# Peptides against a protein of PDB entry 5B16, part 26

Target 1, 136 residues: chain A of PDB entry 5B16
Amino acid sequence: TPSRINHNERLEFLGDAVVEFLTSVHLYYLFPSLEEGGLATYRTAIVQNQHLAMLAKKLELDRFMLYAHGPDLCRESDLRHAMANCFEALIGAVYLEGSLEEAKQLFGRLLFNDPDLREVWLNYPLHPLQLQEPNT
Target 2, 136 residues: chain A of PDB entry 5B16 as posed
Amino acid sequence: TPSRINHNERLEFLGDAVVEFLTSVHLYYLFPSLEEGGLATYRTAIVQNQHLAMLAKKLELDRFMLYAHGPDLCRESDLRHAMANCFQALIGAVYLEGSLEEAKQLFGRLLFNDPDLREVWLNYPLHPLQLQEPNT

## One batch from the design tools (peptide; aimed at target 1 T41 F112)

Design b2_p20_6_s4 (made by RFdiffusion4, then SolubleMPNN; from b2_p20_6, 12 letters changed)
Fold by OpenDDE base, seed 1:
Structure b2_p20_6_s4 (fold): chain B 136 residues (1-136), chain A 20 residues (1-20)
Amino acid sequence: as target 1 above (136 residues)
Amino acid sequence: SLMDRLRAFLDELVAQARAA
């Protein structure tokens, strides 16, 4: 495979791990009483290709993919998968060239349109959340 | 509460995943 494709696949590999890690950490702290199964269920939902493709769409990667790879992406499922991979590669690149914090900020910003939820996700203050739980 | 809203958000994602 061409060097660019190889590099992109490596970035996908890295990005996949970063997304998984960030998701896991945030869920772990946000839900201290949730069992492993519940945590895993939420994580799976967050990092599934369909969801990552939606996040990719917010970055207009769909337009890019159709322009650059249209002939190879004739099926919706193929496009979704490609977009998810591209999103992972992007996160991988942000982590590689920037930092985990930068990747965290980008992912959190895309994950939530609600600024309040975004704030909780990105900062997950344990004490305030503990105080709020009794009211749940 | 804010946590309820977060749970609802995540539950919706789970529902979408199961429907896919």
Scores: peptide ipSAE 0.715, ipTM 0.957, DockQ to the pose 0.786
OpenDDE base, seeds 2, 3, 4, 5: peptide ipSAE 0.713, 0.713, 0.711, 0.710; ipTM 0.957, 0.957, 0.956, 0.957

Design b2_p20_7 (made by RFdiffusion4)
Pose (drawn by RFdiffusion4):
Structure b2_p20_7 (pose): chain A 136 residues (1-136), chain P 20 residues (1-20)
Amino acid sequence: as target 2 above (136 residues)
Amino acid sequence: EEELLERVQEHLDELVEEAE
């Protein structure tokens, strides 16, 4: 009778929705002209596990992760996939303890390497229907 | 600001090409 609640699969399950929300909202507001197609395309291009793993390497998560040796089969696939999932667990935890804005800042800072692109991603404009009318 | 939005879009297109 093992304990499955001691894993990061909980915070991965949360992080999945967190990352999905951040990508969806940012890709929504930063492109008020783009339809659902491009939005889903960019989103599915970002939420990809390989991309999330390479993005996770920027936090050196492979050095701080509790990845144990397997029975015999242990390729790069298991390691990188573990990084990908553990990253979602991390941003889920940041979303939980810290505010949602801290998840926005974390994922935003981790996405674009150029600091000049982060200022746009983090500071998304209001909706066009809100832009025309300042008050109501 | 418009130039930065173009660069964000171009970088996102590169990510889409890499994902394909």

Design b2_p20_7_s1 (made by RFdiffusion4, then SolubleMPNN; from b2_p20_7, 9 letters changed)
Fold by OpenDDE base, seed 5:
Structure b2_p20_7_s1 (fold): chain B 136 residues (1-136), chain A 20 residues (1-20)
Amino acid sequence: as target 1 above (136 residues)
Amino acid sequence: REALLEKLRERLDQLVKEAA
């Protein structure tokens, strides 16, 4: 039986892939004329630990981390790294226990504070057969 | 929607800048 730590690390592994995938798919469809290098640049900015830690803070994971691991997270960089890992594990858990759609929705809601940007990110056609919404 | 895409891109550009 895997330990609790192993379980969390496995969820992190899964969540990392989910975040990477969702980000890649959305960028691919949102910017059809953007070259691979540009897509990769945006993806890196979105999925890097620093940004994921910011998203984690929106879920108040910082409070959780300080409670659980305060002495080990005295440095801001250590806290950010831990929060990013925890965020990935959370996304992994959402995907595992729920669905990719649920992970997509959660991630999208956190990515943008602007509701209009949330809408275009979440609702832009992600399939060749998907029709665009009118007046958007 | 095109205007929103531009706005979105601007936000992403900002993220890139912050990441650098």
Scores: peptide ipSAE 0.655, ipTM 0.941, DockQ to the pose 0.911
OpenDDE base, seeds 1, 2, 3, 4: peptide ipSAE 0.656, 0.660, 0.661, 0.661; ipTM 0.941, 0.941, 0.942, 0.942; seeds 1, 2, 3, 4 fail the geometry check

Design b2_p20_7_s2 (made by RFdiffusion4, then SolubleMPNN; from b2_p20_7, 9 letters changed)
Fold by OpenDDE base, seed 3:
Structure b2_p20_7_s2 (fold): chain B 136 residues (1-136), chain A 20 residues (1-20)
Amino acid sequence: as target 1 above (136 residues)
Amino acid sequence: RQELLEKLKRYLDKLVEEAK
């Protein structure tokens, strides 16, 4: 229905901002000596459609998309774009119905298959008042 | 942690290259 489409597009809009924000914050604190250009480059790589589509695949959104919208997604680029949008809508929904922390946790878990990288991304101190951990 | 940050940087560098 048109109302459902509108709702999904709104969630995508929100999710896009959440993904960009979370990415920016983590990069800012994880790499304090990296210049703005480098931070922006990493952010672009993380939030681009190709990468978000890969994250969406981990949730098996590709199987759903092809089943429900196969005829409209005959091009690989179209599928990537649709999957990225769907992923953003999902993150937006998690933020809306849950919290920024929940969105952060979900996004972080999907970003890395490597548990060590996942841990450093999610648990690195992002505020001066947070307890510092050993530099290992 | 510093070693993990370097590993993370390498991972991100790879993502940047794949984006090109």
Scores: peptide ipSAE 0.672, ipTM 0.946, DockQ to the pose 0.906; fails the geometry check
OpenDDE base, seeds 1, 2, 4, 5: peptide ipSAE 0.668, 0.671, 0.671, 0.666; ipTM 0.945, 0.946, 0.946, 0.944; seeds 1, 2, 4, 5 fail the geometry check

Design b2_p20_7_s3 (made by RFdiffusion4, then SolubleMPNN; from b2_p20_7, 10 letters changed)
Fold by OpenDDE base, seed 2:
Structure b2_p20_7_s3 (fold): chain B 136 residues (1-136), chain A 20 residues (1-20)
Amino acid sequence: as target 1 above (136 residues)
Amino acid sequence: REELLAKLKAFLDKLVQEAQ
């Protein structure tokens, strides 16, 4: 049985992939005319530690982190990094114990405070040209 | 939908700007 730390790191690894995958898929379908560079730029912004940490604050993970690891998180940047990692681990856990759909819903809900943007992010119609690639 | 996509793009552009 792996240690709690090892398990958390493994969850981070999984969660990172899930977050990146979900982000990539949504961007790809939402912006069919956007070149790869633009897609990558948006993805980078969405999945960067600073942004994920902000999303983590919506779940009050900051309080959790300070409670559990306060002495090691004296700098804001350290806390941000830890929160981002914790967020990834959470998404990983949701995917692992639940489903990709559940991870998608949670991530989408946190990404946008605006319900209209949330709706368009989560429920986009496929572009006609994209239908030519059903498995992508 | 076009309006929402525009708003979404604006949101993402802002996010990119903040990331830099």
Scores: peptide ipSAE 0.673, ipTM 0.946, DockQ to the pose 0.926
OpenDDE base, seeds 1, 3, 4, 5: peptide ipSAE 0.672, 0.673, 0.673, 0.668; ipTM 0.943, 0.943, 0.944, 0.943; seeds 1, 3, 4, 5 fail the geometry check

Design b2_p20_7_s4 (made by RFdiffusion4, then SolubleMPNN; from b2_p20_7, 10 letters changed)
Fold by OpenDDE base, seed 5:
Structure b2_p20_7_s4 (fold): chain B 136 residues (1-136), chain A 20 residues (1-20)
Amino acid sequence: as target 1 above (136 residues)
Amino acid sequence: MEELRKKLLEFLNKLVEEAK
């Protein structure tokens, strides 16, 4: 049985992939005329630690992080990094225990406070095989 | 939908700038 730390790192690994995948897919379909460089730029902005930490804050993970790791998180940059990792682990857990659809929904809800943007992000047409992913 | 895509693009551009 892996240690809890090992488990969290594994979840982070998985979550990182899930976040990157979802972001890539949605950007790809939402912007069919956007070149690869543009897609990559937006993906980077979405999935970088700084942004993920902001999303983590929406889940109030910062309160938990400070409780668990306070002495090691005296700098905001350290806290942001830890929060981003925690967020990835959470997404990984949601995917693992739930589904890609659930991960997508959670991620989308956090990405956008604007309900219209959230709607278009979450419900933009995807390839049929990708739509079937939640069932696999 | 196109208008929303444009709005989304603006959002993403802002995000890119904030990331710098």
Scores: peptide ipSAE 0.616, ipTM 0.938, DockQ to the pose 0.888
OpenDDE base, seeds 1, 2, 3, 4: peptide ipSAE 0.614, 0.611, 0.620, 0.613; ipTM 0.934, 0.934, 0.935, 0.935; seeds 1, 2, 3 fail the geometry check

Design b2_p20_8 (made by RFdiffusion4)
Pose (drawn by RFdiffusion4):
Structure b2_p20_8 (pose): chain A 136 residues (1-136), chain P 20 residues (1-20)
Amino acid sequence: as target 2 above (136 residues)
Amino acid sequence: EERLERVEEHLDELVEEKEE
């Protein structure tokens, strides 16, 4: 009778929705002209596990992760995939303890390497229907 | 505007990498 609640699968399950939300909202507001197709395309291109793993390496998560040695089979696939999942667990936890804005800042800073692109991603404009009318 | 173009181009690169 093992304990499955001691994993990061909980915070991964939360992080999945967190990353999905951040990507969806940012890709929504930063492109008020783009339809659902491009939005889903960019979103599915970002939430990809390989991309999330390479993005996780920027936090050196491979050095701080509790990855144990398997029975015999232990390729790069298990390691990188573990990084990908553990990253979603991390952003889920940051979303939980810290505010949602802290998840926005984390994922936003981790996405674009150029600091000049982060200022746009983090500071998304209002909706066009809100832009025309300042008050109501 | 220039930064938005660069953000779009970078996102297109990610889409191309996914398709490869």

Design b2_p20_8_s1 (made by RFdiffusion4, then SolubleMPNN; from b2_p20_8, 12 letters changed)
Fold by OpenDDE base, seed 2:
Structure b2_p20_8_s1 (fold): chain B 136 residues (1-136), chain A 20 residues (1-20)
Amino acid sequence: as target 1 above (136 residues)
Amino acid sequence: SSLLEKLREYLDGLVAEAQA
């Protein structure tokens, strides 16, 4: 049985793939006319360490990191990288212990503070019954 | 839709932040 650290690294590996996959799928459906380069650019921006660290901060993982690792993460860049990794591990764990749907919902909730953007991200393409929504 | 445009603008902002 791998150590807790090794297990976390494995979860990170899985979570990285899940985050990449979810991001890719949503971008693909949301922007059907956007070229591959544009899709890749958006994906890179969404999944890069600085952005994932920002999402992690919404879960107060920065406090967790300081508690768990202390001065080992004294540099901002080191903390950001660690938070991004931890966020991926969290998504990996949610996928593993729950479902892809649960991972998708959590990721979507964190991506956007704006509930309208959150809804369009999670529910595109829209079901025919949703096409009459005023904010579409 | 206007909402998709808003989303794209948000994503453009993320790209800009990544490149800053």
Scores: peptide ipSAE 0.669, ipTM 0.941, DockQ to the pose 0.886
OpenDDE base, seeds 1, 3, 4, 5: peptide ipSAE 0.667, 0.669, 0.668, 0.667; ipTM 0.941, 0.942, 0.941, 0.941; seed 5 fails the geometry check

Design b2_p20_8_s2 (made by RFdiffusion4, then SolubleMPNN; from b2_p20_8, 11 letters changed)
Fold by OpenDDE base, seed 3:
Structure b2_p20_8_s2 (fold): chain B 136 residues (1-136), chain A 20 residues (1-20)
Amino acid sequence: as target 1 above (136 residues)
Amino acid sequence: SELLEKLKAFLDELVREAQA
């Protein structure tokens, strides 16, 4: 049986793939005329450590990290990397124990403080039954 | 379209932050 550390690393591995996939799918549909290079640039910005750490901070994971691993996180860059890893592990756990839909909803809610942007991210393209009340 | 442009502006800012 793997240690808790090994388990968390495995969840991080899974979560990394889930975040990458969700980001790719949403960008693909939201920007149908954007070339691959542009899509890749946006994806990189969304999933890189410094951004995921920001999302982790919204969940107050920084407080958790300092409590659990304070001595190992003396540098800001170390804390940022650890928070990003923790965020990926969380998304991996949500996918594993719940569903891709639940992971999508959580990720989308954290990506945007603006409710309009959140709505367009999560619900584009619109299902045919939603077309009578478009938000874009 | 307006919301998509707003979203694009948001993402452009993320790109700039990533490259800083």
Scores: peptide ipSAE 0.685, ipTM 0.947, DockQ to the pose 0.896
OpenDDE base, seeds 1, 2, 4, 5: peptide ipSAE 0.681, 0.682, 0.679, 0.683; ipTM 0.947, 0.946, 0.946, 0.948; seed 2 fails the geometry check

Design b2_p20_8_s3 (made by RFdiffusion4, then SolubleMPNN; from b2_p20_8, 11 letters changed)
Fold by OpenDDE base, seed 3:
Structure b2_p20_8_s3 (fold): chain B 136 residues (1-136), chain A 20 residues (1-20)
Amino acid sequence: as target 1 above (136 residues)
Amino acid sequence: DELLKKLKEYLEELVREAQE
């Protein structure tokens, strides 16, 4: 059987792809007139280590990381990288054991503290059978 | 439209942070 470390690295690999995919899809639909370069710029900003680490902090993963790997995380940059990897592994696990929809919902909830922005991110464009939101 | 504008502004902030 694979080691736990190997399993976590595989989850990170999967989670990285899921985060990248979800981000790409949402940006594509939200900004239909934005050129590829602009879309790529937004995606890079969303999926970069420091941002994913911030999202991970909302789940209090930083406390876990410091407890488990404190001596190995002497620099802030090391902590950010580890946090980002941990976040990717989490998303990968949610996708693997749950669904893409569940991963989407979790990621969206963490991306925005503002409930209005969260709503537009998760639900735009609206399905024809859904109620139209006047704020969008 | 207003929320989309707000979202774009938020993303622009993230872009600036990424470039630092």
Scores: peptide ipSAE 0.640, ipTM 0.937, DockQ to the pose 0.899; fails the geometry check
OpenDDE base, seeds 1, 2, 4, 5: peptide ipSAE 0.638, 0.640, 0.636, 0.636; ipTM 0.936, 0.937, 0.935, 0.936; seeds 1, 2, 4, 5 fail the geometry check

Design b2_p20_8_s4 (made by RFdiffusion4, then SolubleMPNN; from b2_p20_8, 10 letters changed)
Fold by OpenDDE base, seed 4:
Structure b2_p20_8_s4 (fold): chain B 136 residues (1-136), chain A 20 residues (1-20)
Amino acid sequence: as target 1 above (136 residues)
Amino acid sequence: SEKLEKLKAFLDELVEEARA
C-alpha cells in the first residue's frame, strides 16, 4: 500500500490530466474558430498553478494546507504550489472514485462564480457542423 | 451568444492576470 503522500502524488498526476483534458475539450468546443495558439493560451491560464490555487482557496484548502503543512509552507509561493497540487489531487480523486462527469461539474463550479459562465462552460456549444445549444 | 462573449472576456482577463 502506497504511503498517503505517494497516493496524493498519484492522484495529483491523474488530476492534472483530468483538468487538462476537461479544459481542452471545453475550450475546443466553445471556440471552434480559435486557432491552437489561442486555445493553448486560454488553457494555460486556466491550469496555471496560480489559478488552480485560487480555485483551491474556494475550497478552503489554504486553511487545510496551513493546518497540515504550515511550517513547510511559510512562503506564499510554496503555499500556492501546494494548493494547486492539492487541487489536482482532489480532482483526481473525484474522477477516480466518482466519474469524469463529477469532476467536470466540480471543476466548472469552481472555475466560475458567475452562473452564466458556468452554464456556457458546462453546456458548451457543439461542433459547428452540429446543432449548437441555445442561450450561449 | 452573450454568455459566450462574457466567458471570453473572463478568459481574456485571466490570461492577462497570468501574464502579470
Scores: peptide ipSAE 0.679, ipTM 0.946, DockQ to the pose 0.884
OpenDDE base, seeds 1, 2, 3, 5: peptide ipSAE 0.679, 0.682, 0.681, 0.677; ipTM 0.948, 0.946, 0.946, 0.946; seeds 2, 3, 5 fail the geometry check

## One batch from the design tools (peptide; aimed at target 1 A45 F112)

Design b2_p21_1 (made by RFdiffusion4)
Pose (drawn by RFdiffusion4):
Formats: C-alpha cells, sequence, structure tokens
Structure b2_p21_1 (pose): chain A 136 residues (1-136), chain P 21 residues (1-21)
C-alpha cells in the first residue's frame, strides 16, 4: 500500500492548468486580431513537454530534482520528461503559495530570453472593446 | 514608443511562428 500523494503529480495537475491559463491569457490579449486557430497553435506549441523541459533547464531543475535511478532502463527521455513534469509542479506550487502574478512573472521571464520581449508578454494590453471606451 | 512596442510584438509573433513550425 504505497503513498501516491507524496509525489508532485498533484502540483503537476495544478501546474498544467496554471501554465495553460497563462499561455491562453497572454496569447489572447497580445494578439487581438488572431483567431482561435493561431491561438491554439501557439498555445499547443508552448505547452509542449519537450519545450517545457528545455525551458525547465533554465532553472537548472535537473540539478535540484529528486530523480532516482530506475531498474535498468534509464534514457534521456525519462530525465527530460521528468524535468518537464517537475516544472509544471514548480509553477503550480508558485501559483499556490505566491500569487498568480508570481506565476505570470515566472513563466513570462522564463519564456523569452530577450528582456525586451518580456515587457510585452508580461504587460498585455486591454481588450479592443475596452480600449475604445476608457470607463464603460 | 508605439513603434518600439509594435516591433517587439512582431518579433514575438515571428518567434512563435518559428516555434509552431
Amino acid sequence: as target 2 above (136 residues)
Amino acid sequence: EEEEHEERLERIKEWLDELAA
């Protein structure tokens, strides 16, 4: 009778929705002209596990992760996939303890390497229907 | 400032297109 609640699968399950929300909202507001197609395309291109793993390496998560040796089979696939999932667990935990804005800042800073692109991603404009009318 | 913002947005779009390809 093992304990499955001691994993990061909980915070991964949360992080999945966290990352999905951040990508959806940012890709929504930063492109008020783009339809659902491009939005889903960009989103699915970002939430990809390989991309999330390479993005996770920027936090050196492979050095801080509790990845144990397997029975015999242990390729790069298990390691990188573990980084991908553990990253979602991390941003889920940051979303939990810290505010949602801290998740926005984390994922935003981790996405674009150029600091000049982050200022746009983090500071998304209002909706066009809100832009025309300042008050109501 | 508006031109710099549009240029940065275009770069983000181009980078996203490369990522999607």

Design b2_p21_1_s1 (made by RFdiffusion4, then SolubleMPNN; from b2_p21_1, 11 letters changed)
Fold by OpenDDE base, seed 1:
Structure b2_p21_1_s1 (fold): chain B 136 residues (1-136), chain A 21 residues (1-21)
Amino acid sequence: as target 1 above (136 residues)
Amino acid sequence: SAARREALLEKIKALLDKLAA
C-alpha cells in the first residue's frame, strides 16, 4: 500500500484536474462572449495557490496544517502552498469517493459567500447561442 | 429575471477582476 503522503500527492493530482475542469466549464457558460484570453485569466485567478488557500481557510484546513506541520510552516507562503495542495487533495477525494457533482457543489459553496452569486455560478442557464452549438 | 441574472453576472465579473488583479 502507498504511504499516506504518496496517497495525498495522488489526490492532489486528481483534485487539480477537477478544480481546473470545473472552473473552465463554469466560466465558459457564464461568459459566452468572453474570449479565450479572458477565460484563461479568470481561470488562473481562481485556481492560483493564493486563492485556493483562502478557500482552504474557510474549511479550517489551516488548523489541520498547524497540527500536522506547524513547526515546518513558519512562512506564510509555505503555509499557503501547503493549504492549496491540501485543498486540491480534498476536492480529489470528494470526487473519488463521491462524485463530480459533489465536488462542484463544495467548490461552488466556497467560491462565493453570497448565495445569489453562488446560485448563478452553480446553476447557470444555457445561453441561446450556446443551445445552437453542438459542443456545449 | 434576465436583468437580475445579468446584474449578478456583473458582480461575479467584478469579483473575478479583483481576484485577477
Scores: peptide ipSAE 0.682, ipTM 0.949, DockQ to the pose 0.848
OpenDDE base, seeds 2, 3, 4, 5: peptide ipSAE 0.677, 0.681, 0.680, 0.676; ipTM 0.947, 0.948, 0.948, 0.947

Design b2_p21_1_s2 (made by RFdiffusion4, then SolubleMPNN; from b2_p21_1, 11 letters changed)
Fold by OpenDDE base, seed 4:
Structure b2_p21_1_s2 (fold): chain B 136 residues (1-136), chain A 21 residues (1-21)
Amino acid sequence: as target 1 above (136 residues)
Amino acid sequence: SEARREALLQKIREFLDALAA
C-alpha cells in the first residue's frame, strides 16, 4: 500500500476515535438521564457508515470519491463505505492539524443543518451532577 | 428559554430515534 494510502488509513483510525469521542461526550451531556444502552444506541446510529456517508455527501466527498476512485466504487455500498472512511480521515486530519474544537465544530455543522439544533448540540449546559464529575 | 431548549432537545432525540431505526 502506498504511503499516502497508509497515511489516510492512519487518519481514519484517528478520526474514528475522534468522532466516537465527540459523539459520546455530547450525548452524555445532552441526555443526563439516558441510560448507557440508549447512549450507545444513539452513538452507534450517529457513527454508522450510512450516516457518516451522508455527512460526507454534504462535503461533496461523493464527487471526490468518484473522481479519484470511480473504477473501484461502482457499487453504492462500496461508495458509502469509502465515503464514511474518508469522512473519518477528514475529521482525523482536522483534529491532527487543527484541534479537537475545530473537529467538534465541523462535525456539529455537518450533523445538524438546523442552526438551533446545532446550537443545542454544540453548546450544552452542564448538568449539576455532571459538574461534580471530574474531567467529563 | 428552558422550555425552548427542551423542545429542541426533543427534536434532537426524535432525529436520533429516526437515525437509530
Scores: peptide ipSAE 0.691, ipTM 0.951, DockQ to the pose 0.896
OpenDDE base, seeds 1, 2, 3, 5: peptide ipSAE 0.690, 0.690, 0.691, 0.687; ipTM 0.950, 0.951, 0.951, 0.950

Design b2_p21_1_s3 (made by RFdiffusion4, then SolubleMPNN; from b2_p21_1, 9 letters changed)
Fold by OpenDDE base, seed 4:
Structure b2_p21_1_s3 (fold): chain B 136 residues (1-136), chain A 21 residues (1-21)
Amino acid sequence: as target 1 above (136 residues)
Amino acid sequence: SEERRRRLLEEIKRLLDELAA
């Protein structure tokens, strides 16, 4: 039987891929004239640990991490990295237990504070397969 | 729609700049 720690690491692994995928797909369709280099750069900006930690903070995961692992997370950089990992695990769990659509919605809601930009990100037409299978 | 996409791109660019600084 896998330990809880191993399970969390596996969820993190899955969540990392989901975040990467969602970001890639949205950027690809939102900006059809943007070259690959630009797409890659913006994706990196969105999915890097520093940014994911910011998103995690919006969910107050920092409080959770300090409560659960405070002694090991005294450094801000350590906490940031842990929050990013926790965020990925959360997205992975949402995808696994819910759907890709639910993961997309959660991720998108956190990406932008501006409701107009959020709407554009979340509701821009994507690949037909994703539209047809939102619960995949 | 195009203007909103432009704004979105600019927001992402700002994010990039902030994280790179």
Scores: peptide ipSAE 0.369, ipTM 0.873, DockQ to the pose 0.357
OpenDDE base, seeds 1, 2, 3, 5: peptide ipSAE 0.233, 0.362, 0.376, 0.268; ipTM 0.782, 0.869, 0.871, 0.803; seed 3 fails the geometry check

Design b2_p21_1_s4 (made by RFdiffusion4, then SolubleMPNN; from b2_p21_1, 7 letters changed)
Fold by OpenDDE base, seed 4:
Structure b2_p21_1_s4 (fold): chain B 136 residues (1-136), chain A 21 residues (1-21)
Amino acid sequence: as target 1 above (136 residues)
Amino acid sequence: DEERREELLEKIRELLDELAA
């Protein structure tokens, strides 16, 4: 329905911001000596559609998308884009109805299959140069 | 420990480099 489509687009909008924010914050704290250009490069890499689609695939959103929109997603690029949007909408929904922390945890779980890397990503210490910076 | 953390950070960075390539 038009209402659902509009709502989904709004969730995508919100989720896009949440993903961008979480990525930025984690990169900022994890790599205190990395210059802005490097941070931006990594952020772009993490939030690009092809990567978000990969994360979405871990949730089997590809199967969902094909089930719900198969005829419209015959091209791989179309599916990838749709999956990325769907992933953003999901994160947006988690944030909206849950919390930023819940979104953070979900995002982190999907970013890294290696639990050790995941732990480092999720649990970063505050650095002296960053102590006066916003926490979130 | 810190050494282990640094190793893991390096691995994260490697993954990010691959992603950014």
Scores: peptide ipSAE 0.681, ipTM 0.949, DockQ to the pose 0.898
OpenDDE base, seeds 1, 2, 3, 5: peptide ipSAE 0.677, 0.678, 0.679, 0.673; ipTM 0.948, 0.948, 0.947, 0.947; seed 3 fails the geometry check

Design b2_p21_2_s1 (made by RFdiffusion4, then SolubleMPNN; its pose is not in this set)
Fold by OpenDDE base, seed 3:
Parts: C-alpha cells; structure tokens; sequence
Structure b2_p21_2_s1 (fold): chain B 136 residues (1-136), chain A 21 residues (1-21)
C-alpha cells in the first residue's frame, strides 16, 4: 500500500542517519589519534551498500527481498541496493520502537562475527550523553 | 575492493585494541 511504502521510506531515512551516527561515534572514540580522512575511510566502508547488504544477508533479508520483490530485482546491483535500504529501515525501526542502545547492539552484533572484536566495538568507552535518545 | 581492504584493516586494529585492553 502507498502508506506502507511511505512508512518504509521514512524508516530508511531515519535508519540511514542512525547507522551513520553510530559508526561515526564508535570510530571517533576507538581511534582518537586517527585523522579525519582515516575515520571517513572506515565509515564509508562500513555504510556502503555492498557492506550493508552483506549485513542484511545475516538476517536473511535476501530471502525476503526475493520473495517480496523478485520481479523488480533483475540485477544483482539492484538487489544489493534494495537490501541495504531494507537494512537501514530495520535499524530505523529498532531505534524508533526501541532505543539507540538497542540499535547499537544489533548493529554491533552484525558488524563483527568475532566476539572479541564485537566486544571492543560495543564496549569501548563512549561519552554517555552522546548515546542518549533525543528527548521529544 | 578498497572497501573490503578498509574493513580488514579495521578488524586488525580492533584486534590490537582487544589484545592490549
């Protein structure tokens, strides 16, 4: 339905910002001596459609996309883009219905299969005020 | 790809942080 499509696009919009923000904050604190160019390089790599699509595959969103939108996904690049968008919408929904912390945890768990790396990413000291949800 | 190389480097840096924690 048009209303559902509109809602998903809005969630994608929100999720894009959340993914960008979380990535930026973690990189900023994890690497205090890394120059902006280096930080930007890692951020770009993390938030690229190809990478987000890979994360989406961990949630089996590829199966969902093929089932729901198969006729519209004639190219692999189209599938990747759609999966990345769907992933962003999911993160947006988690943030909206849950919290930034929940979005952080989900995103971090997907980013790294290695539990040691995951621990560093998720538990490295961050400024608590920067992880607070905006007050409405 | 360039992105894959960056991610690999990131994982290596995180490993270093883990080991020296």
Amino acid sequence: as target 1 above (136 residues)
Amino acid sequence: SRAEEALEELREKLRELYEKR
Scores: peptide ipSAE 0.695, ipTM 0.954, DockQ to the pose 0.892
OpenDDE base, seeds 1, 2, 4, 5: peptide ipSAE 0.691, 0.690, 0.691, 0.688; ipTM 0.954, 0.954, 0.955, 0.953

Design b2_p21_2_s2 (made by RFdiffusion4, then SolubleMPNN; its pose is not in this set)
Fold by OpenDDE base, seed 3:
Structure b2_p21_2_s2 (fold): chain B 136 residues (1-136), chain A 21 residues (1-21)
Amino acid sequence: as target 1 above (136 residues)
Amino acid sequence: SEADRALAELEERIRKLYEER
């Protein structure tokens, strides 16, 4: 059996792909006239470690990280990086144990505090994820 | 940062989509 560290790293690997995929799909359908450069700019901003760490803080992963890895996290930048990785591992776990739809919903809920923005991100316009894996 | 500006712009664009739906 793999170590806990190896397992978490594998989940992180999967979660990284899921986060990038979901982000790409939503941006692609929300902005049909936006050129690749613009889409890439928004994607980069969404999936960067600093932003993912902020999303992780909404789940209070900072408290978890300090408890589990405090001695190894003496710098703020190290904490952000660790939190981002932990967030990716979480999304990977949600996808693995649940579904892509569940990962989509969790990620979308965290991306925006404003429920109106959240509604647009998740529900407008319709795309294949909503048709093939509906959250009903 | 550039990323922060991009996120702010993104939210504004999504806001407009909400208003126009």
Scores: peptide ipSAE 0.686, ipTM 0.954, DockQ to the pose 0.902
OpenDDE base, seeds 1, 2, 4, 5: peptide ipSAE 0.684, 0.683, 0.682, 0.683; ipTM 0.953, 0.953, 0.953, 0.954

